# Peptides against a protein of PDB entry 4J2C, part 115

Target 1, 107 residues: chain A of PDB entry 4J2C
Amino acid sequence: MEDPFFVVKGEVQKAVNTAQGLFQRWTELLQDPSTATREEIDWTTNELRNNLRSIEWDLEDLDETISIVEANPRKFNLDATELSIRKAFITSTRQVVRDMKDQMSTS

## One batch from the design tools (peptide; made by RFdiffusion4, then SolubleMPNN)

Design b2_p30_2_s4 (from b2_p30_2, 19 letters changed)
Fold by OpenDDE base, seed 3:
Structure b2_p30_2_s4 (fold): chain B 107 residues (1-107), chain A 30 residues (1-30)
Amino acid sequence: as target 1 above (107 residues)
Amino acid sequence: SPLEKRLKELEEELEERTKKNRELLKKFYY
């Protein structure tokens, strides 16, 4: 059976792109209220938060697989470089999400 | 409102994606 990690990784990457688009719109709406209704602001805010939370959940699932692999190295026999790439993806993606959340919390 | 309905639909889509991802991982790792 093929390792599904890269499939989920790809889905998370797409979700991040979606969130970044929502974040950009969110900033635009707050910077120029004349171009937005309160309804759109609320919708964008909620949708962005929902997307970020969903990404965080996916990252937790991916992170758990790494823990399982490291606890059972002989079962999976994953290359050390591959594990590093997976860990780096989770770390960097969490940072991207955190940066957006931090900006939202300070506005 | 239409926006509220769309928001609910998107929440469901996000939930389904996460569930599918979890199931994919379980098939291999669990």
Scores: peptide ipSAE 0.651, ipTM 0.924, DockQ to the pose 0.799
Fold by OpenDDE base, seed 4:
Structure b2_p30_2_s4 (fold): chain B 107 residues (1-107), chain A 30 residues (1-30)
Amino acid sequence: as target 1 above (107 residues)
Amino acid sequence: SPLEKRLKELEEELEERTKKNRELLKKFYY
């Protein structure tokens, strides 16, 4: 069986792109209330939050796999470079999510 | 409302994606 990490990573990357699009729309709606209905603002806000929460859940699952690999290095035989890339992806993606959440909470 | 209905559908889609991802990882790592 092939390592499914990159499959989930790809799904998370797609979800991040979706969230960034929603975040952009959310910003636009709040910057120009005359073009925004309360319903669209609420929908966009809720969908964005749902996406961010889902991403965070996926990142927890990915992070757990890293712990498992590090606890069982002989079983998985991943090189240090690949492991570093995986850790960096999780760290950077968490930061992207956190930045969006912080901006939402201050608005 | 239509938007609320769509929101629920999207929530379910997100939930299913997360579940599928979790199960996929479990098959290999757990």
Scores: peptide ipSAE 0.656, ipTM 0.926, DockQ to the pose 0.841
Fold by OpenDDE base, seed 2:
Order: C-alpha cells, then structure tokens, then sequence
Structure b2_p30_2_s4 (fold): chain B 107 residues (1-107), chain A 30 residues (1-30)
C-alpha cells in the first residue's frame, strides 16, 4: 500500500489555496462596506472559517501519523528527511491558518 | 436561502473530505 500522507497533504494544500482566496475576498469586502452586502460578508466569513477548521482537522490527522511513525520506526522505515519535510509542512500550514485566524479575530 | 444552502453543501463537502482523509490514513497507519 502506498503511503497516503501525500494524498492528504495535497488535499490540505488545495484547501489552503481556497482559504487564502476566501480570505482575500473577506478583506476586500471589509475594506469597501459600501459595495459589500451583509449576505456576502457572512457567507464568505462562514466559508472561510469552515475551510480553516477543516484544514486544522486534517493537520491533526497528519500530525498523528508522524507520532505513530516516530513511535514505530522499524515498522515504517521512513526517511529522516521525508519526516522532516512532513513536519515542516504541518508547522508552516498551521502558521498560515493561524495568521488568517488572527486577522479575522482582530477585525 | 440559496447562499445558506450552498454553504451547507460546502460544509458537507469539507466534512466528507476530512472523513475520507482520516479513513485513508487509518488504513495505512493504524
């Protein structure tokens, strides 16, 4: 069986791109209230939050796999460099999500 | 409203994606 980590990673990356697009629209809507409807603001905000929450859930699942691998090194025989890349992906993606959430909470 | 319905649909899509991802990981790691 092929390691499914990269499949989920790909899904998370796509979700991040979607969230970033929504975040951009969210900022635009808030910067020009005269042209923004409350409905679109609410929709964009909710969809953005949903995406961010979903990403965080996926990251938790990915992070757990790392813990499992580290607890069972002989079973998985994962290259140290690959493991580092996986950890870096989770860390950096969490930061991206956190940055968007922080900006949303202060607006 | 149409937007609310669409939002719900998107929520369900996200849920299904996450669920599938979780199950996929379980097959290999658990």
Amino acid sequence: as target 1 above (107 residues)
Amino acid sequence: SPLEKRLKELEEELEERTKKNRELLKKFYY
Scores: peptide ipSAE 0.651, ipTM 0.924, DockQ to the pose 0.824
Fold by OpenDDE base, seed 1:
Structure b2_p30_2_s4 (fold): chain B 107 residues (1-107), chain A 30 residues (1-30)
Amino acid sequence: as target 1 above (107 residues)
Amino acid sequence: SPLEKRLKELEEELEERTKKNRELLKKFYY
């Protein structure tokens, strides 16, 4: 069986790009009310929150796989560099999500 | 409204993606 980590990683990367697009639109709608309807603001806000929540869940699942690998090194025998890249991806992606959430909470 | 319907559809899409991802990981790691 092929290691599915990179497949999920790819899905998360696409989801982050989608969320960033929604976040940009969210910012635009709030900065210029003349171009925004309440319906679009609500839709964009909810869709953005849903995307961020889904990304966070995927990251939790990915993070758990790292814990499993570290607890069973002989079973998986992952390269140290590969494991480092996986950890870095989760950490950096969590930061991207957190930055968007922080900006939303202050608005 | 059309937006509400679309929002629900997207929520389901996100749920299915997350579910499929979790199942993929479970097959290999669990």
Scores: peptide ipSAE 0.653, ipTM 0.925, DockQ to the pose 0.820

Design b2_p30_3_s1 (from b2_p30_3, 16 letters changed)
Fold by OpenDDE base, seed 1:
Structure b2_p30_3_s1 (fold): chain B 107 residues (1-107), chain A 30 residues (1-30)
Amino acid sequence: as target 1 above (107 residues)
Amino acid sequence: SSERLQQLLAELQKLNEQAEKVRKEPLTYE
Protein backbone atom coordinates (compact mmCIF):
# COMPACT_ATOMS: atom_id res chain seq x y z
CA MET B 1 0.00 0.00 0.00
CA GLU B 2 1.44 3.33 -1.10
CA ASP B 3 0.95 6.04 1.52
CA PRO B 4 0.12 9.41 -0.06
CA PHE B 5 -0.10 11.17 3.32
CA PHE B 6 3.26 12.88 2.83
CA VAL B 7 2.20 14.12 -0.60
CA VAL B 8 -0.97 15.68 0.80
CA LYS B 9 1.05 17.09 3.68
CA GLY B 10 3.29 18.85 1.20
CA GLU B 11 0.37 20.27 -0.72
CA VAL B 12 -1.27 21.48 2.49
CA GLN B 13 1.97 23.20 3.46
CA LYS B 14 2.09 24.94 0.08
CA ALA B 15 -1.49 26.10 0.56
CA VAL B 16 -0.59 27.38 4.04
CA ASN B 17 2.32 29.36 2.63
CA THR B 18 0.05 30.83 -0.04
CA ALA B 19 -2.59 31.69 2.54
CA GLN B 20 -0.03 33.39 4.76
CA GLY B 21 1.08 35.54 1.86
CA LEU B 22 -2.49 36.45 1.01
CA PHE B 23 -3.23 37.15 4.66
CA GLN B 24 -0.29 39.53 4.89
CA ARG B 25 -1.49 41.40 1.82
CA TRP B 26 -5.03 41.38 3.19
CA THR B 27 -3.89 43.06 6.42
CA GLU B 28 -1.89 45.66 4.49
CA LEU B 29 -4.86 46.52 2.30
CA LEU B 30 -7.11 47.00 5.32
CA GLN B 31 -4.54 49.08 7.18
CA ASP B 32 -4.14 51.56 4.32
CA PRO B 33 -7.24 51.80 2.14
CA SER B 34 -5.63 54.53 0.03
CA THR B 35 -3.26 51.95 -1.45
CA ALA B 36 -6.00 49.45 -2.24
CA THR B 37 -8.73 49.12 -4.80
CA ARG B 38 -11.97 47.40 -3.92
CA GLU B 39 -11.17 44.88 -6.63
CA GLU B 40 -7.87 43.91 -5.02
CA ILE B 41 -9.42 43.67 -1.57
CA ASP B 42 -12.19 41.41 -2.84
CA TRP B 43 -9.80 39.26 -4.85
CA THR B 44 -7.39 38.87 -1.95
CA THR B 45 -10.19 38.06 0.48
CA ASN B 46 -11.73 35.47 -1.81
CA GLU B 47 -8.41 33.80 -2.62
CA LEU B 48 -7.54 33.68 1.05
CA ARG B 49 -10.88 32.14 2.01
CA ASN B 50 -10.60 29.61 -0.80
CA ASN B 51 -7.14 28.56 0.33
CA LEU B 52 -8.23 28.24 3.95
CA ARG B 53 -11.23 26.17 2.92
CA SER B 54 -9.02 23.89 0.84
CA ILE B 55 -6.66 23.38 3.76
CA GLU B 56 -9.49 22.59 6.17
CA TRP B 57 -10.94 20.07 3.73
CA ASP B 58 -7.61 18.29 3.39
CA LEU B 59 -7.10 18.30 7.16
CA GLU B 60 -10.48 16.65 7.68
CA ASP B 61 -9.49 13.89 5.27
CA LEU B 62 -6.09 13.47 6.90
CA ASP B 63 -7.71 13.34 10.33
CA GLU B 64 -10.03 10.61 9.11
CA THR B 65 -7.05 8.50 8.05
CA ILE B 66 -5.64 8.84 11.58
CA SER B 67 -8.90 7.63 13.09
CA ILE B 68 -9.03 4.63 10.78
CA VAL B 69 -5.44 3.64 11.52
CA GLU B 70 -5.92 4.04 15.27
CA ALA B 71 -9.02 1.87 15.12
CA ASN B 72 -6.96 -0.95 13.59
CA PRO B 73 -3.44 -0.74 15.00
CA ARG B 74 -2.61 -4.35 14.15
CA LYS B 75 -3.73 -4.01 10.55
CA PHE B 76 -1.70 -0.91 9.71
CA ASN B 77 2.06 -0.72 10.13
CA LEU B 78 2.26 2.87 11.34
CA ASP B 79 4.16 3.14 14.61
CA ALA B 80 3.36 5.55 17.43
CA THR B 81 6.06 7.98 16.31
CA GLU B 82 4.69 8.35 12.80
CA LEU B 83 1.14 8.75 14.09
CA SER B 84 2.34 11.41 16.51
CA ILE B 85 4.02 13.31 13.69
CA ARG B 86 0.86 13.20 11.59
CA LYS B 87 -1.33 14.32 14.50
CA ALA B 88 1.04 17.15 15.32
CA PHE B 89 0.96 18.36 11.72
CA ILE B 90 -2.84 18.38 11.64
CA THR B 91 -3.13 20.10 15.03
CA SER B 92 -0.55 22.79 14.30
CA THR B 93 -1.96 23.48 10.84
CA ARG B 94 -5.48 23.80 12.22
CA GLN B 95 -4.19 26.35 14.70
CA VAL B 96 -2.52 28.38 11.94
CA VAL B 97 -5.74 28.40 9.94
CA ARG B 98 -7.80 29.25 13.03
CA ASP B 99 -5.56 32.21 13.83
CA MET B 100 -6.04 33.68 10.37
CA LYS B 101 -9.79 33.07 10.42
CA ASP B 102 -10.12 34.68 13.86
CA GLN B 103 -8.35 37.81 12.68
CA MET B 104 -10.50 37.97 9.57
CA SER B 105 -13.70 37.69 11.62
CA THR B 106 -12.71 40.50 13.99
CA SER B 107 -12.13 43.01 11.18
CA SER A 1 -3.61 15.51 -4.76
CA SER A 2 -7.20 15.17 -3.72
CA GLU A 3 -7.47 12.06 -5.84
CA ARG A 4 -4.41 10.54 -4.18
CA LEU A 5 -5.87 11.22 -0.75
CA GLN A 6 -9.21 9.72 -1.72
CA GLN A 7 -7.42 6.60 -2.88
CA LEU A 8 -5.76 6.26 0.50
CA LEU A 9 -9.05 6.86 2.29
CA ALA A 10 -10.82 4.29 0.16
CA GLU A 11 -8.18 1.67 0.88
CA LEU A 12 -8.12 2.44 4.60
CA GLN A 13 -11.90 2.40 4.86
CA LYS A 14 -12.08 -0.91 3.05
CA LEU A 15 -9.53 -2.43 5.40
CA ASN A 16 -11.35 -0.98 8.39
CA GLU A 17 -14.62 -2.51 7.29
CA GLN A 18 -12.96 -5.88 6.85
CA ALA A 19 -11.43 -5.65 10.30
CA GLU A 20 -14.80 -4.84 11.85
CA LYS A 21 -16.37 -7.84 10.17
CA VAL A 22 -13.72 -10.11 11.61
CA ARG A 23 -14.20 -8.71 15.12
CA LYS A 24 -17.95 -9.18 14.93
CA GLU A 25 -17.70 -12.73 13.71
CA PRO A 26 -19.12 -14.92 16.42
CA LEU A 27 -16.37 -17.00 17.88
CA THR A 28 -17.79 -20.38 17.09
CA TYR A 29 -16.28 -22.40 19.85
CA GLU A 30 -16.45 -25.74 18.87
Scores: peptide ipSAE 0.114, ipTM 0.576, DockQ to the pose 0.026; fails the geometry check
Fold by OpenDDE base, seed 3:
Structure b2_p30_3_s1 (fold): chain B 107 residues (1-107), chain A 30 residues (1-30)
Amino acid sequence: as target 1 above (107 residues)
Amino acid sequence: SSERLQQLLAELQKLNEQAEKVRKEPLTYE
C-alpha cells in the first residue's frame, strides 16, 4: 500500500514545477515589454498566484498531518527519520514559494 | 481541507496496521 503523504507530496512538487515555469515567463514578460502583451502578463500573473495558493493550501494539510501524528504516537507509528524528511520537504517548499512571492511583491 | 486531511489520516492508520501485522509474522511461525 502506498503512503498517502507521497500522493500529496507529488501533487505539490508538480505544482511547484508549474509555478516555477510561470514565474520564469512572468520575469521574461516584464523584462522585455516589446514581446509582452498586457493580456499575457495578466494571465501569467493570475495563473502563478493561483498555483502558489494551491501549494500553500496543500502544505497546510501536510503540516497538519505531521502535527497530528506527533501528538498521537500510539495511533501512528512513523519513525523520527521519516517525520524529519517530511518536515524538511514542507520547510523547503515554503521557502521556494516565499521567494517567488517576495520577488512578485517588489515588481 | 478537513475532508482531505481525514482521508490522509485514515490511510496512514491502515498502512500502520498492515505494517504491524507483517512485523508479528516471524514470531508466529518460528
Scores: peptide ipSAE 0.075, ipTM 0.565, DockQ to the pose 0.035
Fold by OpenDDE base, seed 4:
Structure b2_p30_3_s1 (fold): chain B 107 residues (1-107), chain A 30 residues (1-30)
Amino acid sequence: as target 1 above (107 residues)
Amino acid sequence: SSERLQQLLAELQKLNEQAEKVRKEPLTYE
């Protein structure tokens, strides 16, 4: 049986990679307007925000699973190490998203 | 797709609600 958490984790990781690529392009477009069209800026910005929003939605649900598991430790066969890995993934990914959003809000 | 996640969440929520019912049962009947 496939662990649903890992499935979503993989999707989030893919979305993060995509967002980071879009963020890099977004930064480049804003740094040199001569290489940027308004259409590409808008497209990149929208795609980036969509990816970030998707990630945040998934993270909220993943975070809820953590809370439920922690509230019922005897019902789920997750050891402390696995739970810590899941929590760390959510925390670190939220920070990555927050950092990109903060930079976008200041530009 | 979030279907797999929703399945997990549904199962987890069900278990959580069961746990809450057990916890609150004595308070309700005492």
Scores: peptide ipSAE 0.107, ipTM 0.572, DockQ to the pose 0.025
Fold by OpenDDE base, seed 2:
Order: structure tokens, then sequence, then C-alpha cells
Structure b2_p30_3_s1 (fold): chain B 107 residues (1-107), chain A 30 residues (1-30)
């Protein structure tokens, strides 16, 4: 089987981009209630949360692959550079999601 | 969309479990 990490990484990146767009619209709707309907606010909020949830789910799976590969380095033969890149992606993406979630919980 | 990942994870888990069993075996059996 082929390593699907890069495929999932791409999907996560797309979801992050979508979430960031939704987050931007979410903030705009809350800042200008006169131009916002409840329906659009609810829709945007739900879509945003769905995307964030999807990302977190994928990151959990990706993080598990890291742990398993590190437990059996001879089998998968991923060098330190590649593992570092994968770890960095997961860590940074989690931070991006956390930042949006923190703002949503306080707004 | 996560089917491929789940397949990999399943295989990885099996390999990890086997590796853990080996690591926990007494040195006299290695």
Amino acid sequence: as target 1 above (107 residues)
Amino acid sequence: SSERLQQLLAELQKLNEQAEKVRKEPLTYE
C-alpha cells in the first residue's frame, strides 16, 4: 500500500483554507449585525465547526501514524527530516485550529 | 475520504503490536 499521509495532508490543508474563509466571514457577520441574518450566522458557524472537527479528526489519525512509524523505524524507513516535516505540520495545524476555536469560544 | 488512511492505520497498528510484543520479550529469547 502507498503511504497516504501526503493525501490526507492535502485534504487537511484544504479544510484549513475553507475554515479560515468561514472564520473570516463569521467574524464579519458578528461585527456587522445589520448585514447578517440569523440563518447566515448559523450556517457559517456550523460549517466552520464542521471543518474544524474534520481537521482535528484527521490530525489525530496523522499523529497516530507518526507514533507508529517511530516505534518501527526499520519497517517504514522514514528519515528524520521527513518525520520532522510531518510532526511540524500536525503541530502547526493544531495551533491554527486552536486559535480559531479560542476566538469562537470567547465571541 | 479517510478509507485509505484507515487502511494504513490498521496495518500500522498490527505492525506496532507485533513490535511491542518483541520488545517485551525477555532478552534470553531474543
Scores: peptide ipSAE 0.116, ipTM 0.570, DockQ to the pose 0.026

Design b2_p30_3_s2 (from b2_p30_3, 20 letters changed)
Fold by OpenDDE base, seed 3:
Structure b2_p30_3_s2 (fold): chain B 107 residues (1-107), chain A 30 residues (1-30)
Amino acid sequence: as target 1 above (107 residues)
Amino acid sequence: SQERLQELLEKLEELNKKAEEVRKEPLTYE
């Protein structure tokens, strides 16, 4: 039986990779108008925002699972080490998303 | 989403139960 946290973690990681690729293209399109069409800019922007939103939704679910586990340790036997690793993943991923969002808002 | 969250919790509970059946360890308290 697979750990359900890792399943969602994998989905988040895929979305992050996709978002990073879209973000890179987004920056390139804005930096060189000669290679950019309005259609591609709009598409890239929308896809990027959708991916970032998807990541944030998944992170909220993962974060809530941690809160519930911590609130009922007798029901869920996860040690502090594993919980710390999961929290670190959520925190670092949120930072990655925040960095992209900040750059988009200032452009 | 609430649906996804419930799915996660259900699977987590099942995994936890299976793990305890194989290896019983003391619970960690805060």
Scores: peptide ipSAE 0.216, ipTM 0.661, DockQ to the pose 0.039
Fold by OpenDDE base, seed 5:
Structure b2_p30_3_s2 (fold): chain B 107 residues (1-107), chain A 30 residues (1-30)
Amino acid sequence: as target 1 above (107 residues)
Amino acid sequence: SQERLQELLEKLEELNKKAEEVRKEPLTYE
């Protein structure tokens, strides 16, 4: 079997890519009303929010696994380097999500 | 979610168990 962290990581990365595409379209629709319908704006906004929420849920689960591993070092064989890499992924991904959410809330 | 988290932890434990059996002997025995 493979490490379950990487499975979820892959799912998160796909969701991030989807969100970034939706975010780009969202900004385009708002900046050029002549190319936008209310229906498309609403659809794009909802899909974007759903993707961001999905990412945040997955990141919380991943973050919790790290906390549990660190609290039980004898039970889980993951060295400091690997844990650091996993933490970095969560931190950087949260920042990407936060940036999009901040822009949406101020627009 | 709690369900997903439990799944992750279960698989992580299984992976670690298998890996330890293959790559090294236990440092201590209980």
Scores: peptide ipSAE 0.215, ipTM 0.658, DockQ to the pose 0.038
Fold by OpenDDE base, seed 1:
Structure b2_p30_3_s2 (fold): chain B 107 residues (1-107), chain A 30 residues (1-30)
Amino acid sequence: as target 1 above (107 residues)
Amino acid sequence: SQERLQELLEKLEELNKKAEEVRKEPLTYE
């Protein structure tokens, strides 16, 4: 059977891609008021924030599994390389989310 | 051992999905 970590990872990656698209549209709407309606701005902003929140939730779950494994290394038998890859994914994804959130908060 | 890890991940995913059902509609589809 497939490692369920990859299932969650895939969902996170899809959510990141969606968020990036929404973020781009969000910036476009704010940069050119002639193309923007209040309704689309509100919808885009809401969808973007929801996606970012969903990603952060999933990352917390993934981070917890890593903590559990590291607390019981001989029981779960994941090598250091795989754990490092998983940690790197979480760290890099958190940074992507943070970058979008920072730009939204400064607008 | 690996099976136990998979069980834990599955439980976490299920809990996440349940939480999403009450807070939002799914936003990510292929």
Scores: peptide ipSAE 0.158, ipTM 0.565, DockQ to the pose 0.026
Fold by OpenDDE base, seed 4:
Structure b2_p30_3_s2 (fold): chain B 107 residues (1-107), chain A 30 residues (1-30)
Amino acid sequence: as target 1 above (107 residues)
Amino acid sequence: SQERLQELLEKLEELNKKAEEVRKEPLTYE
């Protein structure tokens, strides 16, 4: 059985980077109307939200794998250190997403 | 890859399901 966690982790990381770039642009567009069109704002907002949703979906799946592994520790070859790393990644990434979402909801 | 993740999740869920079935309480039928 191949463990795709590291692959998904990489995809999530890329999506986070993309989201952060979009978030920065989104912020700039809203802060300077002279550089912003409604079309670009809408596009940026949509792309940003889509990326954030994608990340959250992936994180839920990754979190589920952890739960399953922890429920059956003898069936899966993952030690506590690796599980801790995976949990930390999910937790920290969720916080990053939450921070962006919170700022978007208050602007 | 979503395909790889889904494959793993499917396999993991099946294994987990089997484990849970062993320890779950007996079902009550009318």
Scores: peptide ipSAE 0.206, ipTM 0.622, DockQ to the pose 0.024

Design b2_p30_3_s3 (from b2_p30_3, 14 letters changed)
Fold by OpenDDE base, seed 2:
Order: structure tokens, then sequence, then C-alpha cells
Structure b2_p30_3_s3 (fold): chain B 107 residues (1-107), chain A 30 residues (1-30)
């Protein structure tokens, strides 16, 4: 039996990388309006929000995988440290998403 | 603010590093 965490780990990584790129471009567009068109700002903003939503969904899926592992502790050889790391990753990711959403709402 | 944006970017970078760590760690199987 495989750890179900592997099912979505790749999707989470891709979503994080995409969010990083979009967020950087979003900040650049806001910092230099002379190089920014309204069309690009709107596109970047929408793409960023969509990716953030995707991350949030993936985090919910990761929470479910953790629940499955915790329900079958003898089947999945994960110690308390690894579970703590995974939970912390999810928590911190949610905070990053919330912070970006807050910045976007006030910018 | 610029400070907040820089903080967020740093957090994203750290998050990416943690994600890479998870992705490269060996999986457990029955």
Amino acid sequence: as target 1 above (107 residues)
Amino acid sequence: SQSNLEKLMAELEKLNEEAEKVLTEPLTYE
C-alpha cells in the first residue's frame, strides 16, 4: 500500500511554483505602472487568484491524505515528526495564500 | 506595502523549498 500523499504532492509543487511566478509579475506590474497595461494587470490578477484557489483545494486533499495515514498508522510507516512536518507545511501554505489574498484585496 | 510583498515572496520561496524536500523524500510502502 502506497502513501496517498504522493497522489497530490506533485500538483501542490506545480501550483506553488506557478503562484510564485504570477505573484512576482503581479508585484512588478503594480510597482511600475508605465510598463503595465490594464489588460495584463487583470489577466495576471485573475490567473493568480485561480492558482491560489487551486492550491487551497490541494491543501484540503492533503489534509485528507493525512487523515487516512493517521487512521492506518501501522500501514504507513510515518513517524510523528514526518506527520508534524506535513501538517506544518499545509498550515504555512494556507497562511501564505491568505496573506496574498489580503494583499490583493488592499492593492 | 513593499515590505509585505517581500515577506510574502520570501515565504513562497521557503514554501517551495519545503515542497521540494517532501517531493524528494522516499515514500513508504506496505
Scores: peptide ipSAE 0.016, ipTM 0.422, DockQ to the pose 0.394
Fold by OpenDDE base, seed 1:
Structure b2_p30_3_s3 (fold): chain B 107 residues (1-107), chain A 30 residues (1-30)
Amino acid sequence: as target 1 above (107 residues)
Amino acid sequence: SQSNLEKLMAELEKLNEEAEKVLTEPLTYE
């Protein structure tokens, strides 16, 4: 049976790739208004925000699973290496999302 | 994704509750 964590991890990674594409387009639209319609800007902005929100929601839940495992290490068969990998994924992904949000807030 | 995540969280929470129950349960002696 597959580990549900890795299923969610894969979906988060896909959402990050989608968000990065939307962010790139968002940047291009704002840098050259002559090539952009208000409709496309609004759509891109909304899609980007929705994707980022979805990722953050998934990361919060994934982070909670880490806390549960750490609270009862003897009940779970995850070793320190696997926990470290999961934590690193959450931390790095959260940073990627934060970087995009910071750039959006300053634009 | 939400279904898989909820399933994982529910399973982990169940195990956590069981662990807490064992830790707080008074020892029984024969």
Scores: peptide ipSAE 0.059, ipTM 0.532, DockQ to the pose 0.026; fails the geometry check
Fold by OpenDDE base, seed 3:
Structure b2_p30_3_s3 (fold): chain B 107 residues (1-107), chain A 30 residues (1-30)
Amino acid sequence: as target 1 above (107 residues)
Amino acid sequence: SQSNLEKLMAELEKLNEEAEKVLTEPLTYE
């Protein structure tokens, strides 16, 4: 049977990579306004926010799957090691998103 | 993709609820 976690994990990883690229560009545009157009700033900002929102939504789904599995671990046959890996992925990814959001809110 | 994930999670939740009912029954009726 297909495990939906790895599918969503892959999507999240791709979105994180995209967001990090957009965030880097966003930072560059704000650091040197002479090289930036308002149109590019707005586009980059919107794309970044959309990516971050998408990631957060996926992380909520991943969290839900963990909660469901933990409630009946024997039935779903996921050991503590795998659950720990999944939790770590969600936690670390949330931190990455939070860091970017914090910088955007103060800039 | 999203619809498939939601469907799978719903199925897992259903199975979890059924399991919880079985596990909690002896605590209140035995």
Scores: peptide ipSAE 0.036, ipTM 0.509, DockQ to the pose 0.026
Fold by OpenDDE base, seed 4:
Structure b2_p30_3_s3 (fold): chain B 107 residues (1-107), chain A 30 residues (1-30)
Amino acid sequence: as target 1 above (107 residues)
Amino acid sequence: SQSNLEKLMAELEKLNEEAEKVLTEPLTYE
C-alpha cells in the first residue's frame, strides 16, 4: 500500500509555483496599466483563478490523505513530526490561497 | 498593498521550499 500523500503532492507543488508567478504578474498588471492589455489581464486573472481552484481541490485530497494515514499508522510509518509538517503545509497553503482570493476580490 | 504582496510572496517562497523538501523526502511504510 502506497502513501496517498505522494500522489497529489507533486500536483500541489506545480500549482503553487504556477499560482505564484501568475499572482505576481497579476499584481504587476494592475499596478502599471501602461504595460497591461485587457487580454493579458483577463488571461492572467482566469489562469490564476483556475490554479487557485486546483490548489483548493488538491488540498481537500491532502486533508483526506492525512485522515487515511492517521487511521493506518502502521501501514504508513510516519512519526508525529512528519504528520505535523504535512498538516502545516496544508494549512499554510490554504491560507495563501485565501489571501490571494481576498486580494483579488478587493482589487 | 505592496507590503501585503511582499508578505504573500515570502509565504509562497516558504511553501515552495517546504514542498520541495517533501517531494525529495523518502517515504517509508511497513
Scores: peptide ipSAE 0.019, ipTM 0.427, DockQ to the pose 0.347

Design b2_p30_3_s4 (from b2_p30_3, 18 letters changed)
Fold by OpenDDE base, seed 4:
Structure b2_p30_3_s4 (fold): chain B 107 residues (1-107), chain A 30 residues (1-30)
Amino acid sequence: as target 1 above (107 residues)
Amino acid sequence: SQERLQKLIEELNRLMEEAEKVRKEPLTYE
């Protein structure tokens, strides 16, 4: 059985990659409205939001895994470095999501 | 700002790679 953290991490990574592409397209559509249709803008916006929500949900799941490990350190045998990296990954992911959301909210 | 976001994503990618480097083998195999 694979470490559940990395299963969710993989899903987050995929969602981040998708969100990155959608965000880029989103900005392109807003930069040149003459080439953008309302349909594509709405689709891109909705897909982007969906991906961001998916990531946020996954991060909650990851937070739970962290909490479980921290509550039972002897059971899982994760060293401080590994745990720190996992936490940093979550924090960094949240920052990416936050930045995208902030930019979307100002447009 | 695409530049700011890109930097954040680059940092995230670095952390993802670091996580994989310290990734432990599965506790059990099925």
Scores: peptide ipSAE 0.479, ipTM 0.822, DockQ to the pose 0.608
Fold by OpenDDE base, seed 2:
Structure b2_p30_3_s4 (fold): chain B 107 residues (1-107), chain A 30 residues (1-30)
Amino acid sequence: as target 1 above (107 residues)
Amino acid sequence: SQERLQKLIEELNRLMEEAEKVRKEPLTYE
């Protein structure tokens, strides 16, 4: 069984990549309405929101893994540096999600 | 702002790489 953190991390990475592409397309569609159908705008917007929600769920799982490790440091054998990087990853991911959501809400 | 978002994603990618570098043996929750 792999480290649960990295399993979820992989899922987050895939979702971030997908969200990045969808956000780019979302921006393009809103930039030039003449090349955009309402159907594609709605689809892109919904898919983007779904991916962002998926990431947020994964981040909650990651937060829990951190809490479990911190409660049982000897059992899981993670040093302070590794935990710090994991926490930073979660924070950075949340910032990406927040930035996308902020731009979508103000469009 | 694609520029701001790209900077955030670059930071995230850096952290992903750093996490892999310090990755230890698989953990178990048994």
Scores: peptide ipSAE 0.482, ipTM 0.825, DockQ to the pose 0.736
Fold by OpenDDE base, seed 3:
Structure b2_p30_3_s4 (fold): chain B 107 residues (1-107), chain A 30 residues (1-30)
Amino acid sequence: as target 1 above (107 residues)
Amino acid sequence: SQERLQKLIEELNRLMEEAEKVRKEPLTYE
């Protein structure tokens, strides 16, 4: 049986990879207007924002799963190390999203 | 900067790998 946390984690990983590519293209388009069309800039910006929102939604879901586990330790029986790593994963992902959003807002 | 972001993503990737290593038994939902 698959751990449901890792199902969502996999979705987050895919979204992060997509966002990374979009962010890279976004920066390239803004740094060299000669290689950019307004249409591609708008599309890239919109897709990036959509991906970031998707990640944030998934992270809320992951936070909820952790809360459920912590409220019922006898039922789920995750050790402290695994819970700590899961929390760190969520925090790190949020930091990636925050950094992208900050750079977009200051552009 | 892209450099700063890359460092954050590298940390995230490290955590992803660490999570897989300590992965034991699945959560038992009802």
Scores: peptide ipSAE 0.480, ipTM 0.824, DockQ to the pose 0.703
Fold by OpenDDE base, seed 1:
Structure b2_p30_3_s4 (fold): chain B 107 residues (1-107), chain A 30 residues (1-30)
Amino acid sequence: as target 1 above (107 residues)
Amino acid sequence: SQERLQKLIEELNRLMEEAEKVRKEPLTYE
């Protein structure tokens, strides 16, 4: 059994990549309505929101894994450097999600 | 702002790579 953190990390990475593409298209569609159909705008918006929600759920799971590891450091054999990087990954991912959500809420 | 978002994503990508570099063996083998 592989480290569950990296399983979820992989899913987050895929979702972030998907969200990045959707956000780019979302921006393009809203900047030039003449080139956009209502159907594509709705689809893109919904898919983007779904991906962001999926990421947020994964981050909650990752936060829980961090807490479990910190409560049992010797059981999981994670050093301070690796734990710090994991925490930074979660924080950075939340920053990406928050930035996208902020831009969507003001448009 | 696409520029701001791109910088955030670049930072995230860097952290993803760093995480893989320090990745240890699986917690369990069962």
Scores: peptide ipSAE 0.477, ipTM 0.823, DockQ to the pose 0.687

